# Peptides against a protein of PDB entry 4N78: the designs that were tried, part 329

Target 1, 186 residues: chain A of PDB entry 4N78
Amino acid sequence: HFQVICRLLGYQGIAVVMEELLKVVKSLLQGTILQYVKTLMEVMPKICRLPRHEYGSPGILEFFHHQLKDIVEYAELKTVCFQNLREVGNAILFCLLIEQSLSLEEVCDLLHAAPFQNILPRVHVKEGERLDAKMKRLESKYAPLHLVPLIERLGTPQQIAIAREGDLLTKERLCCGLSMFEVILT
Target 2, 155 residues: chain B of PDB entry 4N78
Amino acid sequence: MAELQMLLEEEIPGGRRALFDSYTNLERVADYCENNYIQSADKQRALEETKAYTTQSLASVAYLINTLANNVLQMLDIQASQLRRMESSINHISQTVDIHKEKVARREIGILTTNKNTSRTHKIIAPANLERPVRYIRKPIDYTILDDIGHGVKW

## One batch from the design tools (peptide; made by RFdiffusion4, then SolubleMPNN)

Design b2_p30_8_s1
Fold by OpenDDE base, seed 1:
Structure b2_p30_8_s1 (fold): chain B 186 residues (1-186), chain C 155 residues (1-155), chain A 30 residues (1-30)
Amino acid sequence: as target 1 above (186 residues)
Amino acid sequence: as target 2 above (155 residues)
Amino acid sequence: MSPLVEASKEAQKKREEEEKKKEELEKLLE
């Protein structure tokens, strides 16, 4: 599903969706969630001492349940605050999954474009073969596919400009060192 | 441009008019040949004259048709070349617009990005006081106490 | 520079400046 979404939206659509999600998350965090957190801080027990280990795990749990009873019984916390937190969580997960899907799409594009851009894969050298000789053979084999040099030789000035711009846009991808998810977490 | 205009305005219409005039002239020649054959005492001579006029008429029509056909073909070739040039221009504009749109999209998404930071392993500061491992007595945790806590789906 | 890299660098610079301002404000409030 996320791969299809990435293909349909493209960079522009993804950017718009991410910006809107960030606005929604910000609104939820600074609005409703902040208000509930402030209220919770006000009703939080001022002194919560660790019970003695002698009470065992059940006794310790009951102790904390009793100390937090007023918070747990707060009906609006369960219905509104937790829903908002779930929405924030879903938004974060959505952003992560979109970025991962986009990265996969970009890698595929880079791999498909590589033969046309003079980007040669590292070839496994068998024992006794010189790496340089294999690389030269590969370069010679794929040289006719180099799009920009071909257009520079045969194309009009306008075609050359378009080819260079297209080549640049093809090479520059987010997966090469940029992250959107890290921005969302800040 | 001048060649195409000459073909459209002068050569092709002129060729069509010439064919029409030729038709009218051929009808007159046919009438003449028929009357000449009927009135002539020497039928063999009249027949040979008719054959000569027929051959000349066919050659004339063939020439006019060939000339007109060549002019029409030339016109179509020029028009096809013009269409190809227009198509190339439209494609160039389209590609330029697409590149521009992509650049805008790249800027929009770019502002939402940062450099990938290698996860600084937060040094888990081990608490200095290693509390002596209290012998973990596995008492079964009764989780029923938590049944009233949270949006647990009561199955 | 590509539009993507340029936009990213500008955005990073802006975030760093905003973070510095926030830190300065926090220091003024202590």
Scores: peptide ipSAE 0.192, ipTM 0.759, DockQ to the pose 0.695; fails the geometry check
Fold by OpenDDE base, seed 5:
Structure b2_p30_8_s1 (fold): chain B 186 residues (1-186), chain C 155 residues (1-155), chain A 30 residues (1-30)
Amino acid sequence: as target 1 above (186 residues)
Amino acid sequence: as target 2 above (155 residues)
Amino acid sequence: MSPLVEASKEAQKKREEEEKKKEELEKLLE
């Protein structure tokens, strides 16, 4: 599903969705969640000492349940605050999954474009084969596919400009060193 | 452009008119040949003259049709070439617009990005004391506990 | 520079400047 979304939206659509999600997350964090956190801080016991181990696990649990009784009984915490936190979590996960899916699509695009851009993969050399000879053979095999040099030789000035711009746009991808998710986490 | 205009305004209409006039002239020639044959005392001579006129008339019509057809084909070729040039121009504009839109999209998404922090691979400092791998004593999983759970086909 | 890389660098610079301003403000409040 995320791959289909990435293909459908493209860079512009993804950017718009990510911007809107950031606004929503910011609104949730600075609004409702902040208010509940402030309220919880006010109701939080100022002094909570560790009970003696002699009370055992049940006694310790009862102690903490009693200390946090007012918080646990706060119905709006479960219904509103936790729901908002879930929404924030879902938004973060959505952003992560979109970025991962986009990165996969970009890698695929780069791999498909590579033969046309004079980007050759490192070939596995069997024992006894010269790497240089194999690379030269590969270069010679794919040389006719080099789009920009071909258009520079045969094309009009306008076609050359378009080809160069297209080549640049093909090479420049987020997966090469940029992250959106890191921006979302700050 | 001048050639196309000449074909459309002069050559093709002129050829059509010439063909029409030729039809009228052929009818006159036919009438003449018929009358000449009826009135002539020398029927053989009249027949030979009719054959000559018929051959000449057919040749003339064939020439007019061929000339007109070639002019129409030339006109169509010029028009097809013009359409191809227009298509090429439109495609160029379309590609330019698409590239521009993509550049805008790249800027928009770029604003939402930062450099990937290459997490310094913490050198996994192998703890000096390789705790002896606690021999994982595989306790045999007693699957008999599951014998009462589920409608398994008793073989 | 490519539009993507340029936009990213400009955005990073802006974020760094905003962070520095926040730190300066926090130091002034201390």
Scores: peptide ipSAE 0.215, ipTM 0.765, DockQ to the pose 0.721; fails the geometry check
Fold by OpenDDE base, seed 4:
Structure b2_p30_8_s1 (fold): chain B 186 residues (1-186), chain C 155 residues (1-155), chain A 30 residues (1-30)
Amino acid sequence: as target 1 above (186 residues)
Amino acid sequence: as target 2 above (155 residues)
Amino acid sequence: MSPLVEASKEAQKKREEEEKKKEELEKLLE
C-alpha cells in the first residue's frame, strides 16, 4: 500500500502530505498533549521514592499504583490524551513507512538508470579475478549506453540541456543521504 | 509552405480536373474511332488509327495519373515532415514542463529533509576489564515466600 | 547542484539558525 501511495503521489504529493502531517502533529503536541502534560506535572507526586526492594515486585507495583492513582483515574487522560498520542504515533509511523517505501522506489530507479549514467555496480570479484579487468569489461560493455555523452554527440543543444537536467534529477535522490524522518523527529 | 499551398490549391486539383477532362475526351475519341471504323472503306487503316489513338490516350492517362500521384506523394511528404517538426517541438515543450514540475517538486520535498546522521556507531568499547561474568547463580526465586500472601481462591 | 540538494541545504541552514536562536534565548532565560 505504501509503495502504491508513493508512486501515486510522487515527490510533490508526498511533500504535501508530510507537511500537513507535521502541522497536525504540531497542533496535537502543542495543544492538547501539552496541556495534559502540564496538568500531569502538577499532580505528579513531588516525592516518589523507590520503595525498598524488600516489598517484592507486587508490593512495588502496588506502591506505584497507589502513588499514581490520581493520574490513572483521570478519565480525560485515557480518552483524549492517549488518543492524541496514538494519532501522533500513527503519523510518525506513516512518515517512516512512506520514507522507507520511497527509498525503495528511488533505489529501484537508480539501479535502472545506472547503466545509462556510467554508474557501474560494485562487481563481486571472485577470488583470483582482477577487479580492474572486470571493471574495464563492464565499462566497455555499457559505454554505448551512456545517455548524456551519446546525446552530446548526436543531439541538438536543446536535447543536450534536457538530457543533462534529466540526468541530474535521476541521480539526485533522497536515499543518497537525505532523511525526512529525522526532520519529523526533530 | 508555398510549395505545399501550390500542391493543394493548384497542382492536385488541376491534375484531378485534367484527369476528368481526359475521361471525357477518351469517350469522344472512342466515339470517333467507332464511327470512323464504321464509315471507313479501309477498315485496316481505321483500325490502325484506333490503335494509335488508344495508345496515345493510354499514355496520356498514364502520364496524368503519374503526375497526380507524384504530386500527392510530395504533398504527403511535406505534411509528414511538418508533423514531425511539430511533434518534436511539442515533445520539447512537454519535457521542459515536466522537468520544471519535477524541479518544483524536488524543492518542496527537499525542504523537509536533513542529512542522514550517520549514527556514529558508538564503538561499543568493550570495557577493557572483562568483568568476569559474575556467574548469575540463578537463585531459584523461591516463590514459596509468596505462598502465604496469595489467598488461593479454592474453587 | 540539484534543486533537491539546494533546498535541503537551505532548509538545514534555516533550522540551524533557529536552533541557535533558541539556545541564545535559553541562555538569556538562565
Scores: peptide ipSAE 0.205, ipTM 0.762, DockQ to the pose 0.769; fails the geometry check
Fold by OpenDDE base, seed 2:
Structure b2_p30_8_s1 (fold): chain B 186 residues (1-186), chain C 155 residues (1-155), chain A 30 residues (1-30)
Amino acid sequence: as target 1 above (186 residues)
Amino acid sequence: as target 2 above (155 residues)
Amino acid sequence: MSPLVEASKEAQKKREEEEKKKEELEKLLE
């Protein structure tokens, strides 16, 4: 699903969605969640001592349940605050999954374009074979596929300019060193 | 442009008119040949003359048709070349627009990005005190404890 | 430079400037 969304929206659509999600998250955090956090801080027990470990896990749980009873019973906390936190969580997850899906799509594009852009993978050298000889064979094999040099030789000046710009746009991708998710977390 | 205009306005219409006139002339030639054959005492000579006129007329018509056909073909070739040039121009504009749209989209998404922080591999600080490996004394696992568990075949 | 890389660098610079301003404001409130 996320792959389809990435293909459908493209860079522009993804940017718009991410911007809107950031606005929503900011609104939720600075509005409702902040108000509830302030209220919770006011009603939080000033002194909450750790119960003795001798009470066991059930006793410790009951102790904390009793100390936090007023907070847990606060109906608006469950219905409004936790829902808003879920929305924030979902937004974060959505952003993460979109970025991951986009990265996969970009990697695929780079891999498909590589033979046409003189980008050769590192070849595994078997024992006794020279790496240089294998690389030269690969270069020779893919040399006729180099699109920009081909167009520079056969194309019009306008076609050459378009080919160069297209080549640049093909090489430059987010997956090469940029992250949107890190911006969302700050 | 001038060549195409000449073909459309002068050569092709002119060729069509010439062909039409040739038709009218052929009718006159036919009438002449018929009358000449009827009136001539030398029927063989009249027949040979008719053959000559027929051959000449057919050759003339064939020439007119061929000329007209070639002019039409030339017209079509010029038009095809013009269409190819227009197509090339449209394609160039389309590609330019697409590249521009892509650049805009990339700027929009780019403002939402930061450099990936390569997580500095936290140097695993080896704890200073290498706890001496407690010599794992392999106690032989006494599997006889399991002899009473399950429906195993007592050999 | 690519429009993508350029836009990213400009955005990063802006965020860094905003963070510095925030830190300066916090120091003034102390």
Scores: peptide ipSAE 0.203, ipTM 0.760, DockQ to the pose 0.701; fails the geometry check

Design b2_p30_8_s2
Fold by OpenDDE base, seed 5:
Structure b2_p30_8_s2 (fold): chain B 186 residues (1-186), chain C 155 residues (1-155), chain A 30 residues (1-30)
Amino acid sequence: as target 1 above (186 residues)
Amino acid sequence: as target 2 above (155 residues)
Amino acid sequence: MSPLVEAAKEAQEKLEEEKKLEEELLKELL
């Protein structure tokens, strides 16, 4: 699903969605969640010491239940605050999955474009073969597919400009060094 | 452009007119041949003359048709070439617009990105003192303490 | 000679010239 979303939205659509999600997350964090956190901090026991182990696990649990009774009984915490936290969590996960999916699509695009851009994979060399000779053969084999040099030789100045720009745009991808998710976490 | 205009405005209309005129002329030639044959004392000579005129007339019409056809073909070729040039121009504009849109989109998404921090593999400096793994001695949880808690099915 | 016959002769001469040109062009293309 995320791959389809990435393909459908493209860079612009993804940017818009991510920006709006960031706004939503910001609004949730700075608004409702912050208010509940402040309230929780006010009602939080100032001193919550670990009870003696002699009380056993049940006694320790009861102790903490008693100390946190007001928090546990705070119905709005479960219904509103935790829901908002879930929404934030979902938004974060969405952003992560979108970035991962986008990175996969970009890698695929780079791989598909590679033969046309003189980007050749390192070939496995069998014993007794020279890597340089194989690479040279591979280069020679794919030389006719090099789009920019071909257009530079045969094309109009306008076509050459378009080809160069297209080549640059094809090579430049977010997956090469950029992260959206890191921005979301800051 | 000048050549196309000449073909459209002068050559093709002129050729069409010439062809129509040839029709009228052919009728005149036919009438002449008929009358000449009727009036001539030497029917054989008149027939040979008619054959000559017929051949000549056929040749002239063939020429006019060929010339007109060639001019029409030339016109169509010029128009086809113009259309191809227009198509190429439109395609170039379209590609330019698409590239521009892509650049804008990339700028927009770029604002939402930061450089991937190459995780400096912090060499996990193994603490020199390997704290002896505190053997987790799993104390068996005595679940019998829970036997009195809850609506358990008393077997 | 009727103007028609003259026109027809001129047309025939032009047709023959065009045919010769076409034949020459065909010979150059082959």
Scores: peptide ipSAE 0.021, ipTM 0.647, DockQ to the pose 0.004
Fold by OpenDDE base, seed 1:
Structure b2_p30_8_s2 (fold): chain B 186 residues (1-186), chain C 155 residues (1-155), chain A 30 residues (1-30)
Amino acid sequence: as target 1 above (186 residues)
Amino acid sequence: as target 2 above (155 residues)
Amino acid sequence: MSPLVEAAKEAQEKLEEEKKLEEELLKELL
C-alpha cells in the first residue's frame, strides 16, 4: 500500500502529506498532550522510592499501583491522552513507512537509469579474467545507450538542455543521503 | 510555407482545372473522330487517325493525373512534416513544464529532509543528582519467587 | 496538327522524361 501511495503522490504529494502530518503532530504535542503532561506532573508523587525487594513482585506492583492510583483513575488520560499519543505514533510510523517505500522506488529508478547514464555495475571477476578487460567490454556494450552524449551529438539545443536537466534530476535522489524521518523525529 | 501555399492555391487547383479542361477537349476529339469516320471515304485512314488520337489522349490524361497525384503527395508530406514539428514543440514545452514541476516538488520535499550523517547529539541532560553508582551486587535472581505467579508449566 | 495532339505529344514527352529521372534517382538510391 505504501509503495502505491508513493507512486501516486510523487515527491510533491508526499511533501504535502508530510507537512500536514507534522502540523497535526505539532498541534497534538503542544496542545492536548502538553496539557495532560503538565497535569500528570502535578499529580505525580514528589517522592517515589523503590520499595524493598523483600516485598516481592506482587508487593512492588501494589506499591506502585497505590502511588499511581490517581493517575490510573484519571479517565481523561485513558480516553483522550492515550488516543492522541496513538495518533502521534501512527503519524511517525506512517512517515517511516513512506520514506522506506520512497527509497525503494528511488533505488529502482536509479537502477533502471544506470545503463543510460554510464553507471556500470561491479563485474564479478572469475579466476583468470582481467577486470579491466571485462569492464571495457561492458563499457563498449552500453556505450550506445548513453543518453546525454547521444542527444548532444544528434539533438537540438533544446533537447540537449532537457536531457542534461533530466539526467541531473535522475541522479539526484533523496535515498543517496537524505532522510525525512530524522527531521520528523527532531 | 511558400511551397505549401503554392501547392494549395496554384498547383493543385490548376491541375484539377487542367484535368477538367482535358475532359472537355476529349469530348471534342471524340466528336471529331466520329464525324471524320462517317464522312471519310477512306475508313481505314480515319480509323488509324482515331487510334492515334485515343493513344495521345490517354497519355495526356495519365500525365495530368500523375502530376496532380504527385503534387497532392508532396502537399501531404509537407503537412506531415509541419505536424511533426508542432508535436516536437508541444513535447518540448511539456517536458520543460514537467522538469519545472519536478524541481519545485524536490525543493518542497527537500525542506523536509536532513543529512543522514547528522550525529544525533541527544543532550543527555545528566540528572542533577548523579546517584552514586550503587555497586550492582548481582544477587542471584531467585526465580522460585515467580513460581507461584503465572500459568507457567510446572515441570 | 490539332492543338490537342500537340499538347498530348508534349505531355507524353514530359512523362517519359520524368519516368527516366525517377528511374535514375531510384538507381542512385539503390
Scores: peptide ipSAE 0.022, ipTM 0.647, DockQ to the pose 0.004
Fold by OpenDDE base, seed 4:
Order: sequence, then C-alpha cells, then structure tokens
Structure b2_p30_8_s2 (fold): chain B 186 residues (1-186), chain C 155 residues (1-155), chain A 30 residues (1-30)
Amino acid sequence: as target 1 above (186 residues)
Amino acid sequence: as target 2 above (155 residues)
Amino acid sequence: MSPLVEAAKEAQEKLEEEKKLEEELLKELL
C-alpha cells in the first residue's frame, strides 16, 4: 500500500501529505496532549519517594499505585490522551513507512537508470577473473547507452540541456542522503 | 512557408481546375473525332487522327494527374515536416515543464528532509604517509547491498 | 493545332523528360 501511495503521490504529493501530517501532529502535541500533560503534572504527587526495599516488589507496586491512584483513575487520560498519542504514533509510523517505500522506489529508479548513466553494478567476479577486465568490458558494452554523452553528440543544445537536467534529477534522490523521518522526530 | 502556400493556393487548385477542364475538353475531342470519322471520306486517316488525339489526350491527363499528385505529395511532406517540428517543440516544452515541476516537487519535499547523519565515519585518519594518489578506481556501486532490502525477485 | 493538341504535346514531352530523368536517377542509384 505504501509503495502504491508513493507512486501515486510522487514527490509533490508526499511532501504535501507529510507537511499536513506534521501540522496535525503539532496540533495534537501542543494542544490536547500538552493540556493533559500539564493536568497530570498538577495532580502528580509532589513527593514520591522510593519506598523501602523491605516492602518487596508487591508492596512497592501497591505504594505507587496508591500514590498514582488519581492519575490511573483519570478516565479522560485513557480515552482522549492515549488516543491522541496513538494518532501521533500512527503518524510517525506512516511517515517512516512512506520514507522507506519512497526509498525503495528511488532505488529502483536509480537501478533502471544506471546503464544509461554510466553507473555499472559491481560484477561478481568468479575466481580467476580480473575485476578490471570485466568492468572494462561492461563499460564498453554499455557505452553506447550513455544518454548524456549520446545526446551531447547528436542532440541540439536544448536537448543537451534537458538531458543534463534530467540526468541530474535522475541521480539525485532522497535516499542518497536525505531523511524526512529525522525531521519528523525533531 | 511560401512553397506550401503556393502549393495550397495556386498549384493544387490550378491542377484540379486543369484536370476538370481536361475532362470537358476530352468530351469535345471525342465529339470531334466521332464527327470527323463520320464525315471523312478517308476513314483510315480519320481513325489515325482519332488515335493520335486519344493518345495525346491520355498523355495530357496522365501528366496533369502526375503533376497534381506530386504537388499533393510535396504538400503533404511539407506539412508532415511542419508537424514534426511542432511535435518536437511541444515535446521540448513538455519536458521543460516536467523538469520544472519535478524540481519544484523536490524542493518542497527537500524542505522536509535533513541530511542523514552519516554515521560517524571514523575519522579517516589520514595515514601519515601520503600514499601515492591511488588512481581513482571508480568503485562500482555495489547494488547487491540492496539485494537484501525487499523481495529481490531472484530470477 | 488546337490549344489542346499543343498542351498535350507539351505534356507528353514533359512526361518523357520526367521518365528520362527518373531512369537516369535510377541508373545513378543502381
């Protein structure tokens, strides 16, 4: 599904969706979640000391349960605040999955374009074959497919310009060094 | 442009008119030949004259058709060339627009991106010894690193 | 000679010239 979404939306659509999603997340965080957090901070026990270890784990748990009873019983926390946190979580996951899916699509595009851009895959060298010789042979094989040099030789100045720009756009991908997800986390 | 205009406005219409006129003239020639044959005392001569007129008329029509056809073909070739040029121009514009749109889209999404923290590349401690400039061997991008990412269709 | 006959003669001459030209062109291409 995410791959299809990426294909359908493209960079523009993804950008728009991500931007809007960030706005929603921001709204949730700065609005309802913040308000609930503030309320929770107000009702939190001002002094919550670690109980003595002699009470054991059950006793310690009961102690904290008692100290936090008002928070645990706060119904709106469960219904609204946690829901908003789920929404934020879902948004984050959505962004992550979109970025991953986009990266896959970009990689595929790069792979498809590679023969035309003088980007040759590392050929598996069987034992005894010289990598250099094999690569040279591969380069020679695909040399006629190099789009930009071909157009530079045969094309009009306008075509050359377009080809160069297209080549650049083809090579430049987010997956090569950019992360959207990191921005979302900040 | 001038050639195409001449073909469209003068040569082709003129050729069509000439062909039409030729049709009318052929009818007159036929009538003449018939009457001449009937009235002539020398039927053999009249027949030979009729043959001559027939041959001439056919040649004329053939010429007119050929000329007209060639002019039409030439017109079509010119138009085809113009269409190709127009197509090329449209394609160029389209490509330019697409590139522009793509650039805009990439800028927009780019705003939402940050540089991947390249893992602390271990400070390549420059080896103290200036190793001779190792000929930049284009290390082929090992795409096999990506083979584990996704359902690699092992064909 | 009727104008038609003259036109037809000219047409025939032109047709023959075109045929000769085509034949010459064909000979050059072969």
Scores: peptide ipSAE 0.021, ipTM 0.653, DockQ to the pose 0.004
Fold by OpenDDE base, seed 2:
Structure b2_p30_8_s2 (fold): chain B 186 residues (1-186), chain C 155 residues (1-155), chain A 30 residues (1-30)
Amino acid sequence: as target 1 above (186 residues)
Amino acid sequence: as target 2 above (155 residues)
Amino acid sequence: MSPLVEAAKEAQEKLEEEKKLEEELLKELL
């Protein structure tokens, strides 16, 4: 699903969705969640001592349940605050999954373009073979596929300009060094 | 442009008119040959003259058709070349617009990105000593070690 | 001779002259 969304929206659509999600998250955090957190801080027991370990896990749980009873029974916390926190969580997860999906698409694009851009994979060298000689043979094999040099030789000035710009745009991908998710977390 | 215009406005219409005129002339030549054959005392000579006129007329028509056909082909070639040039121009504009749109989109999403702190994870300096892959000797999990910890019935 | 036959002969002579001229021009271009 996320891959399809990435393909459908493209960079522009993803940017718009991410911006709107950030606005929503900001609104939820600074609005409703902040208000409930303030209220919760006010009603939070000022002194909550750790019960004795002799009560065991059930007794400790009951102790905390009793101390936090007013908070746990606060209906609006369950219905509104926790719902808003779920929405924030979902938004964060959505952003993460979109970025991951986009990164996969970009990597695929880079891999598909590689033979046309003189990007050669590291080849396995058997014992006794020189890596350099094998790489040179590989380079010579794929040299006719190099798009930009081919267009520079055969194309019009306009075609050359377009080919160079297209080549640059193909090489410059977000996955190479940029993260959207880190911006969302800040 | 001038050549195409000349073909469209002068050469092709002129060729068509010439062909039409040739048709009317052929009819007149036929009538003449028929009358000449009927009236001539020397039928053999009249027949030879008719053959000559027929051959010449056919050659003339063939030439007119060939000339007209070549002019039409030339006109079509010029038009095809013009269409190819227009197509190329449209494609260049389209590609330029697409590149521009892509650049704008990338700027927009780029604002929402930060540099991946590639924390230089310390090059896991592969320890120079290739520890021989300790052959994972699958030691059978001696489950008997757990026999004393669990409520398992010692049979 | 019918004026039409004369006109046809003149047109044929012109056509033959044009053909000869085209052939000569083609020979000069080759």
Scores: peptide ipSAE 0.017, ipTM 0.650, DockQ to the pose 0.004; fails the geometry check

